# Designs tried in a protein design run: peptides against a protein of PDB entry 3OIQ. Part 107

Target 1, 212 residues: chain A of PDB entry 3OIQ
Amino acid sequence: KNRIFVSSSKDFEGYPSKAIVPVQFVALLTSIHLTETKCLLGFSNFERRGDQSQEDQYLIKLKFKDRGSERLARITISLLCQYFDIELPDLDSDSGASPTVILRDIHLERLCFSSCKALYVSKHGNYTLFLEDIKPLDLVSVISTISTKSTNSSKHSSSELISECDLNNSLVDIFNNLIEMNRDEKNRFKFVKLIHYDIELKKFVQDQQKVL

## One batch from the design tools (peptide; made by RFdiffusion4, then SolubleMPNN)

Design b1_p22_1_s3 (from b1_p22_1, 10 letters changed)
Fold by OpenDDE base, seed 1:
Structure b1_p22_1_s3 (fold): chain B 212 residues (1-212), chain A 22 residues (1-22)
Amino acid sequence: as target 1 above (212 residues)
Amino acid sequence: SKLSEVLKELFERMKEEIESLA
């Protein structure tokens, strides 16, 4: 089956009640929930959904069933956090207890852009998204990609099923949503509160605000 | 990447169980 690009988590409302569908999306990492029994990653593009929370619009599960697979989930979280410079408590605690990691509202401190591949699995109308792959995206590259409107279809390697157009549109949408949130006095998100807020990001936001 | 490799290994180990949920 062809992998489907998802621009909105609302798209899943129209998906079959019993299906297995490979999907992909681009979003910001918003939460990490690692316990002894489950690993969940929350992502959002911050699409407006009325009064609904804009956080964790994509809830992605890393399933494990034994100590070996649990270790792989922990390594995954460690590597992801290492890339985004997210400090985690030592997950290798010598205490036989699996460390619990609960991080929320990651986007308030860091913009963790991620290209995700997941498996949509539904039964009786309920669904779960299972993580297949994640490509963390650096902010500099994201800014450069949006700024260079270059329709230059650089045929990046045939393995990236995401069209450059779909990726760019999603990245633009995320930034536009963040700009709207930044303008809203009731919203906790502010660009100036990001740990990595620099002159480049400031300039980019200012330039994007002129188009909105 | 190492991240993708680890995730692939995890996903492959869990694939049958994941697919059985449909």
Scores: peptide ipSAE 0.689, ipTM 0.967, DockQ to the pose 0.951
Fold by OpenDDE base, seed 3:
Structure b1_p22_1_s3 (fold): chain B 212 residues (1-212), chain A 22 residues (1-22)
Amino acid sequence: as target 1 above (212 residues)
Amino acid sequence: SKLSEVLKELFERMKEEIESLA
């Protein structure tokens, strides 16, 4: 089955009540919830949803059933956090208790752009997204990609199933949504509060704000 | 990447159980 690119989490409302569908999306990491029984990653593109929270629009599950698979889930979280410079407690601690990690509102401190592959699994109208793969995206690369409108088909046969257009459009949409949030005095998100806020990001935001 | 490799291993181990939820 062909992988479907998802531009909005609302698309799932139209999906079959009983199906298995491979999907792909780009979003910001917003939360990590690791417990003894499950791991959930929250992502968002911050699409406006009326009175609904803009956080955790994509809830992605890492399922495990034994100590071996649980370890793989923990390693996954550690590697992801290492990439984004998110500080975690030692997940390998010999303390007989499985570490619990609850991080929320990650986007308020760091823009963690991620390209996710997931499996949509539905039964009786409810669905769960299971993580298949994740590609963390560097912010500098994201900014460059949006800025260059690069028709340069670099012949990199990137086996990435996402059309370059779909990726770029999603990245632009996310930034536009963040700019709107930044302009809203009631919104907690502010670019200047990001730990990695620098002159490049500042300039990019200023330039994008002129177009919106 | 190491991340993709770990995730692939996890996903393959859980695939049958995941698919049984449909």
Scores: peptide ipSAE 0.687, ipTM 0.966, DockQ to the pose 0.951
Fold by OpenDDE base, seed 2:
Formats: sequence, C-alpha cells, structure tokens
Structure b1_p22_1_s3 (fold): chain B 212 residues (1-212), chain A 22 residues (1-22)
Amino acid sequence: as target 1 above (212 residues)
Amino acid sequence: SKLSEVLKELFERMKEEIESLA
C-alpha cells in the first residue's frame, strides 16, 4: 500500500472505520507521555481548530508488551530527547520502577520538527496512530529548506518518495501558524522564549513576518 | 540512524499485534 502524506490531522476524519493505512506527516513534537503501560508522543502543525488546543493534534503511540519492547520504547524516547536537547529525568533509574515521563508544551521551549511515518489503524470508527519511524529535522535545515524553496531533490532513490513539495508546504504552514501564534497576545507561544532562539531564527522569523 | 534502527526493531516486534487491532 502506498504511504499517504497527511497535511492535516483532520484528514483522519474521512478515513475508513476499519483500515490499516500507512501515513506520513511533518509536525512539531508537543508532548511525551511515557508510563508503565504505554508511550504516547504528541505532535502538532498548529492548524487552527476553533477553540480547541492546537497541541497534540497527532497522538502517536509506541506500543510495547514486554520488558524488551518497553526498553526499546525508552531508548527511542531517550534518543529523540537527546537529539532535541530535551532534558529527561533519568530513565535509567536503578530503582526498578518504570520511569514515568510526562512532558507537555514542548514547542514553547523548543521547535522539534519531526517527519513521522505511522500506521493508521482503525476499528469501529476509532483509530490509533502507531509510530513506524521518526526523522528529527534540524531547525537550520528547516529554515534553509523554506528559504531556498530548494528543488534540490536529493535523488534518494528510495521508492517512498514523499513529494518534497508536500514536506516543504507542511514546513511552511507550520511556521506560518507559529508566526500567527506569536502575533496573538493571548497565545503562550513566543519565538523569543525558545531556548534555542538565535540570530538566524530571529532573522528568518522577521523575514517571514514581512511576507505574511 | 540509531533512532530509526531502534524504532524499526520495536515496530517489527509489535507489528502483528498492531495489525490485529483492525
């Protein structure tokens, strides 16, 4: 089955009530919820949805069933957080207690751009997204991609060619949404409050704000 | 990447159970 690129989490409202559909999307990591029984990652493109929270528009599950798979889930979270410089409480707690990690509103401190592959799995109209793969995206690379509209199709001959256009459009949409949030005095999101706010990001935001 | 490798391993281990939920 061909992987479907998803530009909005609303697309899932039109998906079959009983299906397995491979999907891909680009979004910001907004939350991590690791417990003894499950791991959930929240992502968002910050599409405006009325008065609903713009967070966790994509809830992605890492399923585990035993200590081995649980360990893999924990390692996944650790590696993801290491990439984004997110401080986690020591998941290696010698105390034998399964570490619980609850992080929310990650986007208020760090822009964690992620390209996600997932399986949409539905039954009786309810669905769950299961994480298949995640590619964290460097902010500098995201900025450069948006700025250059670089048609530099790196000819990665991998058969799952996501349209570079779809990826780029999603990245642009996310930034535009963040700019709107930054302009809204009621919104908690502010670029200047990001831990990694630097001259490059400042300049990029200023330039994009002139076009919007 | 190591991240992708770990996720692939996890996903492959859980795939049958995930697919059984449909």
Scores: peptide ipSAE 0.688, ipTM 0.966, DockQ to the pose 0.956
Fold by OpenDDE base, seed 5:
Structure b1_p22_1_s3 (fold): chain B 212 residues (1-212), chain A 22 residues (1-22)
Amino acid sequence: as target 1 above (212 residues)
Amino acid sequence: SKLSEVLKELFERMKEEIESLA
């Protein structure tokens, strides 16, 4: 089956009530919920949905069933957080207790751009997204990509090349949404409150604000 | 990447169970 690029989490409202569909999207990591029984990653592009929360628009599940698969899920979370410089409690606690990690509103401190491949699985109108792959995106690279409209075609091997246009459009949309949130006095999101707020991001935001 | 490798392994281990949910 061909992988479908998803520009909005609302697209899933039109998906079949019983299906398995490989999908791909780009969004910001907003939450991590790791428990003994499951791992959920929240993502958002912060598309406006009226008065509804813009957080966790994509709830992505890492399923595990045994200690071995649980370990793989923990390693996944550790590696992801390491990439984004997210501080986690030591997940390797020898104490035999499965660590619980609950992080929310990650986007208030860090812009964690992620290209996600997931499996949409629905039954009786309800669906779950299962994570297949994730590519963390460096903020500098994201800014550069949007500014130059040139994709760094890293000629890495035969993995399904995201349409460069779809990726870029989604990244632009996310930044535009963040700019709107930043302008809203009621919104908690502010670029200046990001831990990694630097001169480059400041300039980029200022330039984008002139176009909006 | 190591991340992709770990995720691939996890997904392959869970694939049958995931597909059974549909």
Scores: peptide ipSAE 0.688, ipTM 0.966, DockQ to the pose 0.952

Design b1_p22_1_s4 (from b1_p22_1, 9 letters changed)
Fold by OpenDDE base, seed 3:
Structure b1_p22_1_s4 (fold): chain B 212 residues (1-212), chain A 22 residues (1-22)
Amino acid sequence: as target 1 above (212 residues)
Amino acid sequence: SELSKVLKELFEKEKETIESEA
């Protein structure tokens, strides 16, 4: 089955009540919830949804059923956090207790852009998204991609199922939503509060704000 | 990447169980 690019988590409202559909989206990592029984990653593009929280619009599950698969989930979280410079407690601690990690509002401190592949699985009108793959995106690369409107068909391997246009449009939409949040005095998100806020990000935001 | 390899291994181990939830 062809993988479907998803620009909004509202798209799932139109999906079949009983289906298995491979999907792909781009979003910011907003939360990590690792417990003894499950791992959930929250993502958002910060699309306006009325009075609903803009966080965790995409709840992605890592399923594990045994200690072996649980270990793989922990390694996944460690590698993801290592890429984004997110501090985690030692997940390898010899203490026979499985470490619990609960991180929320990650986007308030770090912009963790991620391209996600997931499996949409629905039954009786409810659905779960299961993580298949994640590609962390470098912020400098994201800014460069948006700024250059790069028609550069860099021969990146034919294996990325997302059109360059779909990726770029989603990245632009996320930044536009963040700019709107930054302008809202009631919104907790502010670019100047990001740990990695630098001159490049400042300039990019200022330039984008002039177009919106 | 290492991340993609680990995720692939995890997903393949759980795939049958995941598909049974449909």
Scores: peptide ipSAE 0.660, ipTM 0.960, DockQ to the pose 0.967
Fold by OpenDDE base, seed 4:
Structure b1_p22_1_s4 (fold): chain B 212 residues (1-212), chain A 22 residues (1-22)
Amino acid sequence: as target 1 above (212 residues)
Amino acid sequence: SELSKVLKELFEKEKETIESEA
């Protein structure tokens, strides 16, 4: 089956009640929930959903059933957090207690852009997204990608099912949503509160705000 | 990447179980 690019988590409302569908999306990491029994990653593009929370719009499961797969899940979380400079408790500590990690609202401190591949698995109308792959995206690279596409109407060869255009459009949408959140005095998100807020990000946000 | 390798290994180990949930 061809992989489907998903621009909104609302798309899943129209998906079959019994299916396995490979999907891909880009979003910000918003939460990590690792326990002895499960690992969940929350992602969001911060699409406005009326009165619904804009956090954890994509809840992605890492399934594990034994100590071996649990270890792989822990390594996954460690590597992901290492990439984003997220401080974790020592997950390798031989202290016989399985490390529990509960991080929320990650986007308030760090913009953790991620390209995710997942399986949509539904039964009786309920679905679960299972993580197949994650590519962390460097913020500088994201900014550069958005900035360069605004100038190049170049005919990208339609050969890849997921167009570079879909990724870039979603990245733009995320930034636009963040800009709207930043302008809202009631919203907790502020660019200046990001740990990695620098001159480059400041300039990019200022330039993007002029277009909105 | 190392991350993708680990995730691939995890996913392949759990794939049959994941597919059985449909």
Scores: peptide ipSAE 0.663, ipTM 0.961, DockQ to the pose 0.983
Fold by OpenDDE base, seed 5:
Structure b1_p22_1_s4 (fold): chain B 212 residues (1-212), chain A 22 residues (1-22)
Amino acid sequence: as target 1 above (212 residues)
Amino acid sequence: SELSKVLKELFEKEKETIESEA
């Protein structure tokens, strides 16, 4: 089955009540919830959903059933946090207690752009997204990708079905949503509060604000 | 990447269990 690119988490409302569908999306990492029994990653594109929290629009599960798979989940979280320069307590601490990690509102400090592959699994009208793969995206690369309007992505390599256009459109939509949040005095998100706020990001945001 | 390798290993270990949830 071909992998479906998802531009909105609302797309899942139209999905079959009993299905297994490989999907892909691009979003910001917003939360990490690692406990003894589950690992959840929250992602968002910050699409407006009325008065609901714009966080965790994509809840992605890492399933584990034994200590071996649990260790792989912990390693996954450690590697992801290492990439994004997110401080975690030592997950390998031999303290016998499985470390609980609860991070929320990650986007308020760091823009953690991620291309996610997941398996949509539904039963009885409810669904779960299971993580298959994650590609963290560097912010400089994201900015360059949006700015350089890849006119040349006419390479229909038929197998990597996600049109470079779909990725770019999703990245633009995320930035537009963040700009709107930044303009809203009631919204906690502010670009200037990002730990990695630099001259490049500042300039990019200023240039994007002129077209919105 | 190392991340993708770890995730692939995790996903393959859990795949049957994941598919059984449908």
Scores: peptide ipSAE 0.661, ipTM 0.960, DockQ to the pose 0.981
Fold by OpenDDE base, seed 1:
Structure b1_p22_1_s4 (fold): chain B 212 residues (1-212), chain A 22 residues (1-22)
Amino acid sequence: as target 1 above (212 residues)
Amino acid sequence: SELSKVLKELFEKEKETIESEA
């Protein structure tokens, strides 16, 4: 089956009640929920949905059934957090207790852009997204990609890559949504509160605000 | 990447269980 690019988590409302569909999307990491029984990653593009929370629009599950698969989930979380400079408690606790990690509102401190591949699995109208792959995206690279508007149709092998257009559009949409949130006095998100807020990001936001 | 390798290994181990949820 061809992998479907998803620009909105609302797209899943139109998906079959019983299906297995490979999907891909780009979003910001918003939450991490690791317990003894589950691992969930929350992502959002911050699409406006009325009065609904804009966080965790994509809830992605890492399933594990044994200690071996649980260890792989923990390693996944550690590597992801290492990439984004997110501080985690030591997940290698010699104490036989599985460490619990609950992080929320990650986007308030760090813009963790991620390209995700997931499996949509539905039964009786309910669905779960299972993580297949994640590519963390560097913010400088994201800014550069949006700024160059390069319609370089690099004929990268068609089967596994998000189209450059779909990626760029999603990245632009995310930034536009963040700009709207930043302008809203009721919204907790502010660019100036990001730990990695620098002159480059400031300039990019200022330039992007002129297009909106 | 190492991350992608770990995730692939995890996903392949759980694939049958994941597919059985449909």
Scores: peptide ipSAE 0.661, ipTM 0.960, DockQ to the pose 0.967

Design b1_p22_2_s1 (from b1_p22_2, 13 letters changed)
Fold by OpenDDE base, seed 5:
Structure b1_p22_2_s1 (fold): chain B 212 residues (1-212), chain A 22 residues (1-22)
Amino acid sequence: as target 1 above (212 residues)
Amino acid sequence: MEELQKTLKELFEKQKEEILSL
């Protein structure tokens, strides 16, 4: 089945009530909810949804079925957090107690851009997104990609033609939404509160703010 | 990156079997 690029989590409202659809989106990691039985990853593009929370617009599930899958999920979370420089408690504790991790509002401290592949699985109008793949995106690379408009097709022969345009448009939309949130005095998000707020990000935000 | 992708692939194949059984 062809993978569908998803620009909004609202797109799922139009999806079949009984289907399995491979999807892809780009969003910021907003939450991690690790329990003994599952992990949920929250992602958002911060699309305005009236008075609704802009967080966790995409809830991605990692399901544990056995100790092996639980371990793989924990390793996945550790590697993802290591990439984004997110502090996690030690998940590898031999103590037999599966640590519960609840991180929220990650985007208030770090912009964790992620290209996610998932399976949309619906039954009776309810759906679940199951994680297939996640590619963390470096912020410097994201900024450079948006700034250069560079369709430099890195010829890595993964046969999934995501329109490089769809990825870039989604990254631009996320930044535009963050700029709007930053301008809103009631919004907790502020670029200057990011741990990694540097001269490059500052300049990029200032330049994008002139276009909006 | 390669380790993450390898781990995710293995995890996904394990989940897919369960998803297809539902």
Scores: peptide ipSAE 0.472, ipTM 0.919, DockQ to the pose 0.792
Fold by OpenDDE base, seed 3:
Structure b1_p22_2_s1 (fold): chain B 212 residues (1-212), chain A 22 residues (1-22)
Amino acid sequence: as target 1 above (212 residues)
Amino acid sequence: MEELQKTLKELFEKQKEEILSL
């Protein structure tokens, strides 16, 4: 089956009540919830949804079936956090109790851009997204990609199943949503509060703000 | 990145068997 690119988590409201659909989206990592019994990753593109929370619009499950799958999920979380420079408690602590990790509002400190592949699995109108693959995206690379496509359709034939157009549109939409959140005095998100806020990000945000 | 993708692939194959049995 062809993988579907998803620009909004609202698209799932139109999906079949009993299906398995391979999907892909781009979003910011917003939460990590690792316990002995489950792992959930929250992602968001910060699409405005009336009174609904803008965090965790995509809840991605890593299912444990055995100790081996639990270990692989823990390694996955450690590797993601290492890439994004997210501080985790030591997950290898011999203390017999599997450490619980609960991180929320990650986007308030770090912009963790991620290209996610998942299986949409629905039964009786409820769905679960199961993680298939995640590609962390470097912020400098995201900024460069948005900035360069305004001027040159260089056909780099990347064999990635997403149209390079869908990826870029989603990245632009995320930044536009973050700019709107940054302008809202009631919103906790502020670019200047990001740990990695630098001159390049500042300039990029200022230039994008002139177009909006 | 390669280690992450390898780990995720192994985890996904393990989950897929269970997902397809539901």
Scores: peptide ipSAE 0.472, ipTM 0.920, DockQ to the pose 0.808
Fold by OpenDDE base, seed 4:
Structure b1_p22_2_s1 (fold): chain B 212 residues (1-212), chain A 22 residues (1-22)
Amino acid sequence: as target 1 above (212 residues)
Amino acid sequence: MEELQKTLKELFEKQKEEILSL
């Protein structure tokens, strides 16, 4: 089956009540919930959804089948957190209790852009997204990608089933949503509160704010 | 990055049989 690019987690409301669909999206990592029995990664595009939380719009499950799968999930979380410079409690604690990790509101301190591949699996109208792959995206690379495409609508018909345009449009939409959140005095998100807020990000945000 | 991709591939292949049986 062809992989479907998902621009909104609302797209899943129109999906079949019994299906397996390979999907891809780009979003910010917002939460990590690691327990002995499950791992959930929360992602968001911060799309406005009325009264619904803008956090955890995509809940991605890593299922533990055995101790080997649990270990691989823990390594996955450690490697993601290492890439994004997220402080984790020591996952290797010699205390025979498997450490529980609960991180929320990650986007308030760090912009963790991620390209995710998942399997949408539905049964009886409920669905689960199972993680297939995650590519962490560097913020400098995201900024450069958005900045360069403003000029070259050259039809590169590369036969990649997911348009490079869809990825870039979603990255722009995320930044636009973050800019709106930053302008809202009631919103906790502020670019200046990001640990990695630098001159490059400041300039990019200022330039995008002039277009909106 | 390569280690992450390898780890995810191994994790996904272990889950795939169970995911496809749902």
Scores: peptide ipSAE 0.472, ipTM 0.920, DockQ to the pose 0.857
Fold by OpenDDE base, seed 1:
Structure b1_p22_2_s1 (fold): chain B 212 residues (1-212), chain A 22 residues (1-22)
Amino acid sequence: as target 1 above (212 residues)
Amino acid sequence: MEELQKTLKELFEKQKEEILSL
């Protein structure tokens, strides 16, 4: 089955009540919930959904079945956090209590852009997204991708099953949503509070704000 | 990045049988 690009987690409301569908989306990492029994990754594109929280619009599950799968999930989280410069407690500590990691509101400090591949699995009207793959996206690359009008079909042979157009549109939508959140006095998100807020990001945001 | 993808692939293949049995 072809992988479906998902621009909104609302699209899942229209999905079959019993299906297995490979999906792909682009979003910001918003939360990490690692326990002894499960790992959950929250992602959001910050699409407006009335008065609901805009965090964790995509809840991605890593399932543990054994110590080997648990270890792989812990390594996955460590590598992801290393890429985004997110401080974690030591996950490899032989202390007989597996460290619980609960990070929330990651987007308030860091813009962790991620291209996610997941398996949508629905049963009895409920669904779960299982992580298949995650590609962290560099912020400079994201800014460059949005700033360059898609005139250069540089055939970067990225085996990405999504069109360059779908990726770019989703990245633009995320930034537009963040700009709206930054303008809202009630919203906790502010670009100037990001740890990595630099001159390049400042300029990019200022230029995007003129188009909105 | 390659290590992350390798780790995720190994994790997903281990889960796939259980996911597909749901």
Scores: peptide ipSAE 0.472, ipTM 0.920, DockQ to the pose 0.871

Design b1_p22_2_s2 (from b1_p22_2, 12 letters changed)
Fold by OpenDDE base, seed 3:
Parts: C-alpha cells; sequence; structure tokens
Structure b1_p22_2_s2 (fold): chain B 212 residues (1-212), chain A 22 residues (1-22)
C-alpha cells in the first residue's frame, strides 16, 4: 500500500473504521510518556482546533510485547533525546524498577522537528498510530529548506518518497502556527524562551512574520 | 541516525506481528 502524507491529524476522522494504513507526517515532538507498560510520543503541528489543546495532536504508540521490545523502545527514546539535547533520567539504572519518563510541553523549550512514519490501525472507529520510523530534523536545515525554496528549485534528491512540496508546506504551516502562538499573549509558547533561540532563528521568525 | 533507524526497524517488525494477530 502506498504511504499517505498527512498534513492534519483531522484527516484521520475521514479514515476507514477498520483499516491498516501506512502514513507519514511532519510535526514537533511535544511529549514523551514512557512507563513499564507503554510508550507514547506526542507530536503536534499546532493546527488550531477551537478550544482543544494544540499539544499531542499525533499520539504515536510504541507497543511492548516482551522485554526485548521494551528495551528497543527505551533505546529509541534515549537516541531521540540525545539528538534533541533533551535531558532524560538514567534509563539504564540497575534499580529493578523500569524508569518512568514523563516529559510534556517539550516545544516550549526546544523545537524538535520530526518526520514520522506510522501505521494507522483502526478498529471499531477508534485508531492507534504505531511508530514505524522517525527522522529528527535539524532546525538549521528546516530554516534553510523553507528559505531557499522561495528562491531556487535546486533539486536536492532527498531519497524519501515524500513529495518535497508536502514536507515544505507542513514545515511552513508549523512555523506560521508557532508565530501565531508567539503573538498570542495567552499562549505559553514564546520563541525567546527556547533554549536554542539564536540570531538565525530570530531573523527567520522576523522575516516570516512580515509575510503573515 | 543509523542506530535509531535500525532500532526502530527491529521494534516495528515486532509491533507488526502483534498488530496482525489482533
Amino acid sequence: as target 1 above (212 residues)
Amino acid sequence: MEELQKTLKELFEKQKEEILKE
């Protein structure tokens, strides 16, 4: 089956009540919930949904079957957090209690852009997204990608079956949504509160704000 | 990145077996 690019988590409301569909989306990592029995990754593009929380619009499950799959999930979380420079409690502690990790509102401190592949699995009208693959995206690369496509159709062959247009449109939409959140005095998100807020990000946001 | 992709591939194959049994 062909993989479907998803621009909104609302698209799943139109999906079959009993299906298995490979999907792909781009979003910010917003939460990590690792327990003894499950791992959930929250992602968001911060699409406005009335009075609903803009956090965790994409809930991605890592299902544990056995100790081996649990270990692989823990390694996955460790590697993602290492890439994004997210501090985790020691996951390898010999204390026979499996460490619980609960991180929320990650986007308030770090913009963790992620290209996610998941398996949409629906039964009885409810669905679960199972993690297939995640590619963390570098913020400098994201900024460069958005900025250069306004000026040059230089074919960099990304070996990924995503329409390069769908990826860029989603990245632009995320930034536009973050700019709107930053302008809202009631919203906790502020670019100046990001740990990695630099001159490049500042300039990019200022330039993007003039187009909105 | 390569280690992450390898780990995710192995985890996904294990998950897929469980999803196909339900």
Scores: peptide ipSAE 0.496, ipTM 0.923, DockQ to the pose 0.797
Fold by OpenDDE base, seed 1:
Structure b1_p22_2_s2 (fold): chain B 212 residues (1-212), chain A 22 residues (1-22)
Amino acid sequence: as target 1 above (212 residues)
Amino acid sequence: MEELQKTLKELFEKQKEEILKE
């Protein structure tokens, strides 16, 4: 089955009530919920959903079957957090208590852009997204990609049939949504509160604000 | 990156076996 690129988490409302569909999306990491029994990763594009929370629009599950799969999920979380410079509590506690990690609102401190491959699995109209793969995206690379493609439709043939256009459009949409959140006085998100807020990000946001 | 992808691949194969049994 071909992998479907998903631009909105609302697309899943139209998906079959009993299906297994490989999907891909790009979003910001917003939450990590690791316990003894479950691992959930929250992602968001911050698409406006009326009065609904814009957090955790994509809830991605890592399923444990045994202690070996639980360990692999912990390693996955550690490696992901290492890439994004997210401080985790020590996951290696020899204390026999499996460490619980609950991080929320990650996007308030760090823009953790992620290209996610997941398996949509539905039964009786309810669905679960299972993590297949995650590619962290560097913010400098994201800014560069948006800035360069605004001027040059250079056909670089990368043989993964996700339209480089769909990826770029999703990245632009995320930034536009973040700009709107930054302008909203009621929204906690502010670019100037990001730990990695620099001159490059400042300039990019200022330039993108002129196009909106 | 390579370690993350390797770990995710192993985890996903284990998940897929459990998803396809349900």
Scores: peptide ipSAE 0.499, ipTM 0.924, DockQ to the pose 0.816
Fold by OpenDDE base, seed 5:
Structure b1_p22_2_s2 (fold): chain B 212 residues (1-212), chain A 22 residues (1-22)
Amino acid sequence: as target 1 above (212 residues)
Amino acid sequence: MEELQKTLKELFEKQKEEILKE
């Protein structure tokens, strides 16, 4: 089955009530909820949804069935957090109790851009997104990609069935939404509060604000 | 990156088996 690129988590409202659909989207990591029985990853593009929370617009599940799958999920979370420089409590507890990790509002401190592949699974109108793959995106690379309008197909792996345009448009939309949030005095999001806020990000935001 | 992708692939194959049983 062809993978569908998803630009909005509202697209799922039009999806079949009983289906299995491979999807891909680009969003910011907003939350991590790791328990003994499951992991949930929250992502958002911060699309305006009226008075609804802009957090966790994509809720991605990692399901455990056994100790082996639980370990793989924990390793996945550790590696993801290592890439984004997110501090986690030690997940390798020799104590027979699996540590619980609850991180929220990650986007208030770090812009964790992620290209996600998931499996949409619906039954009776309810759906779950299961994680298939996640590619963390470097912020400098994201800024460079948007700024250059670069159609440079990196010659590595003819298996990205998604147009470079869909990725770039989604990245632009995320930044535009963050700029609007930054302008809103009631919104907690501020670029200047990001731990990694530098001269490059500052300049990029200032230049992007002139187009909006 | 390669370790993350390898881990995710193994985890996803394990999840598919469970999704297809439901």
Scores: peptide ipSAE 0.493, ipTM 0.922, DockQ to the pose 0.784
Fold by OpenDDE base, seed 4:
Structure b1_p22_2_s2 (fold): chain B 212 residues (1-212), chain A 22 residues (1-22)
Amino acid sequence: as target 1 above (212 residues)
Amino acid sequence: MEELQKTLKELFEKQKEEILKE
């Protein structure tokens, strides 16, 4: 089956009640929930959904079946946090309890852009997204990608079935949603509160704000 | 990045075997 690009987590409302579908999306990492029994990664594109929380629109599961899969999930979380400079609470709590990691609202401090491949699995109308792959995206690369492609609809046919247009449109939509959140005085999100807020991001946001 | 991709591939193959048995 071809991989489907997902622009909205609402797309899953139209999915079959019994299916296995490979999907891909781009979103910001919003939460990490690692326990003894499961790992969940929350992602969002911050689409407005009425009164629904804008965080964790994509809940991605890492299923543990054994100690080996649990270890691989822990290594995955450590490597993602290392890439995004996310401080993990010391996993070295000398209390022989499996270290639990609960991070929320990651987007308030860091823009963790991620290209995710997942397996949509539905059995009884309910679905689970299982993590297949995650590519962390560098913010400078994201800004550069949005800034350069605004001018060239040049058809480069290369064999990844996901249009570079779909990725770019989703990245633009995320930034537009963040700009709207930044303009809302009631919203906790502010670009100036990001730990990595620099001159490049400031300029990019100022230029995008003139078009919106 | 390469270590992350390797780890994810190993984890996914382990999960896929379970998902396909359900």
Scores: peptide ipSAE 0.498, ipTM 0.923, DockQ to the pose 0.772

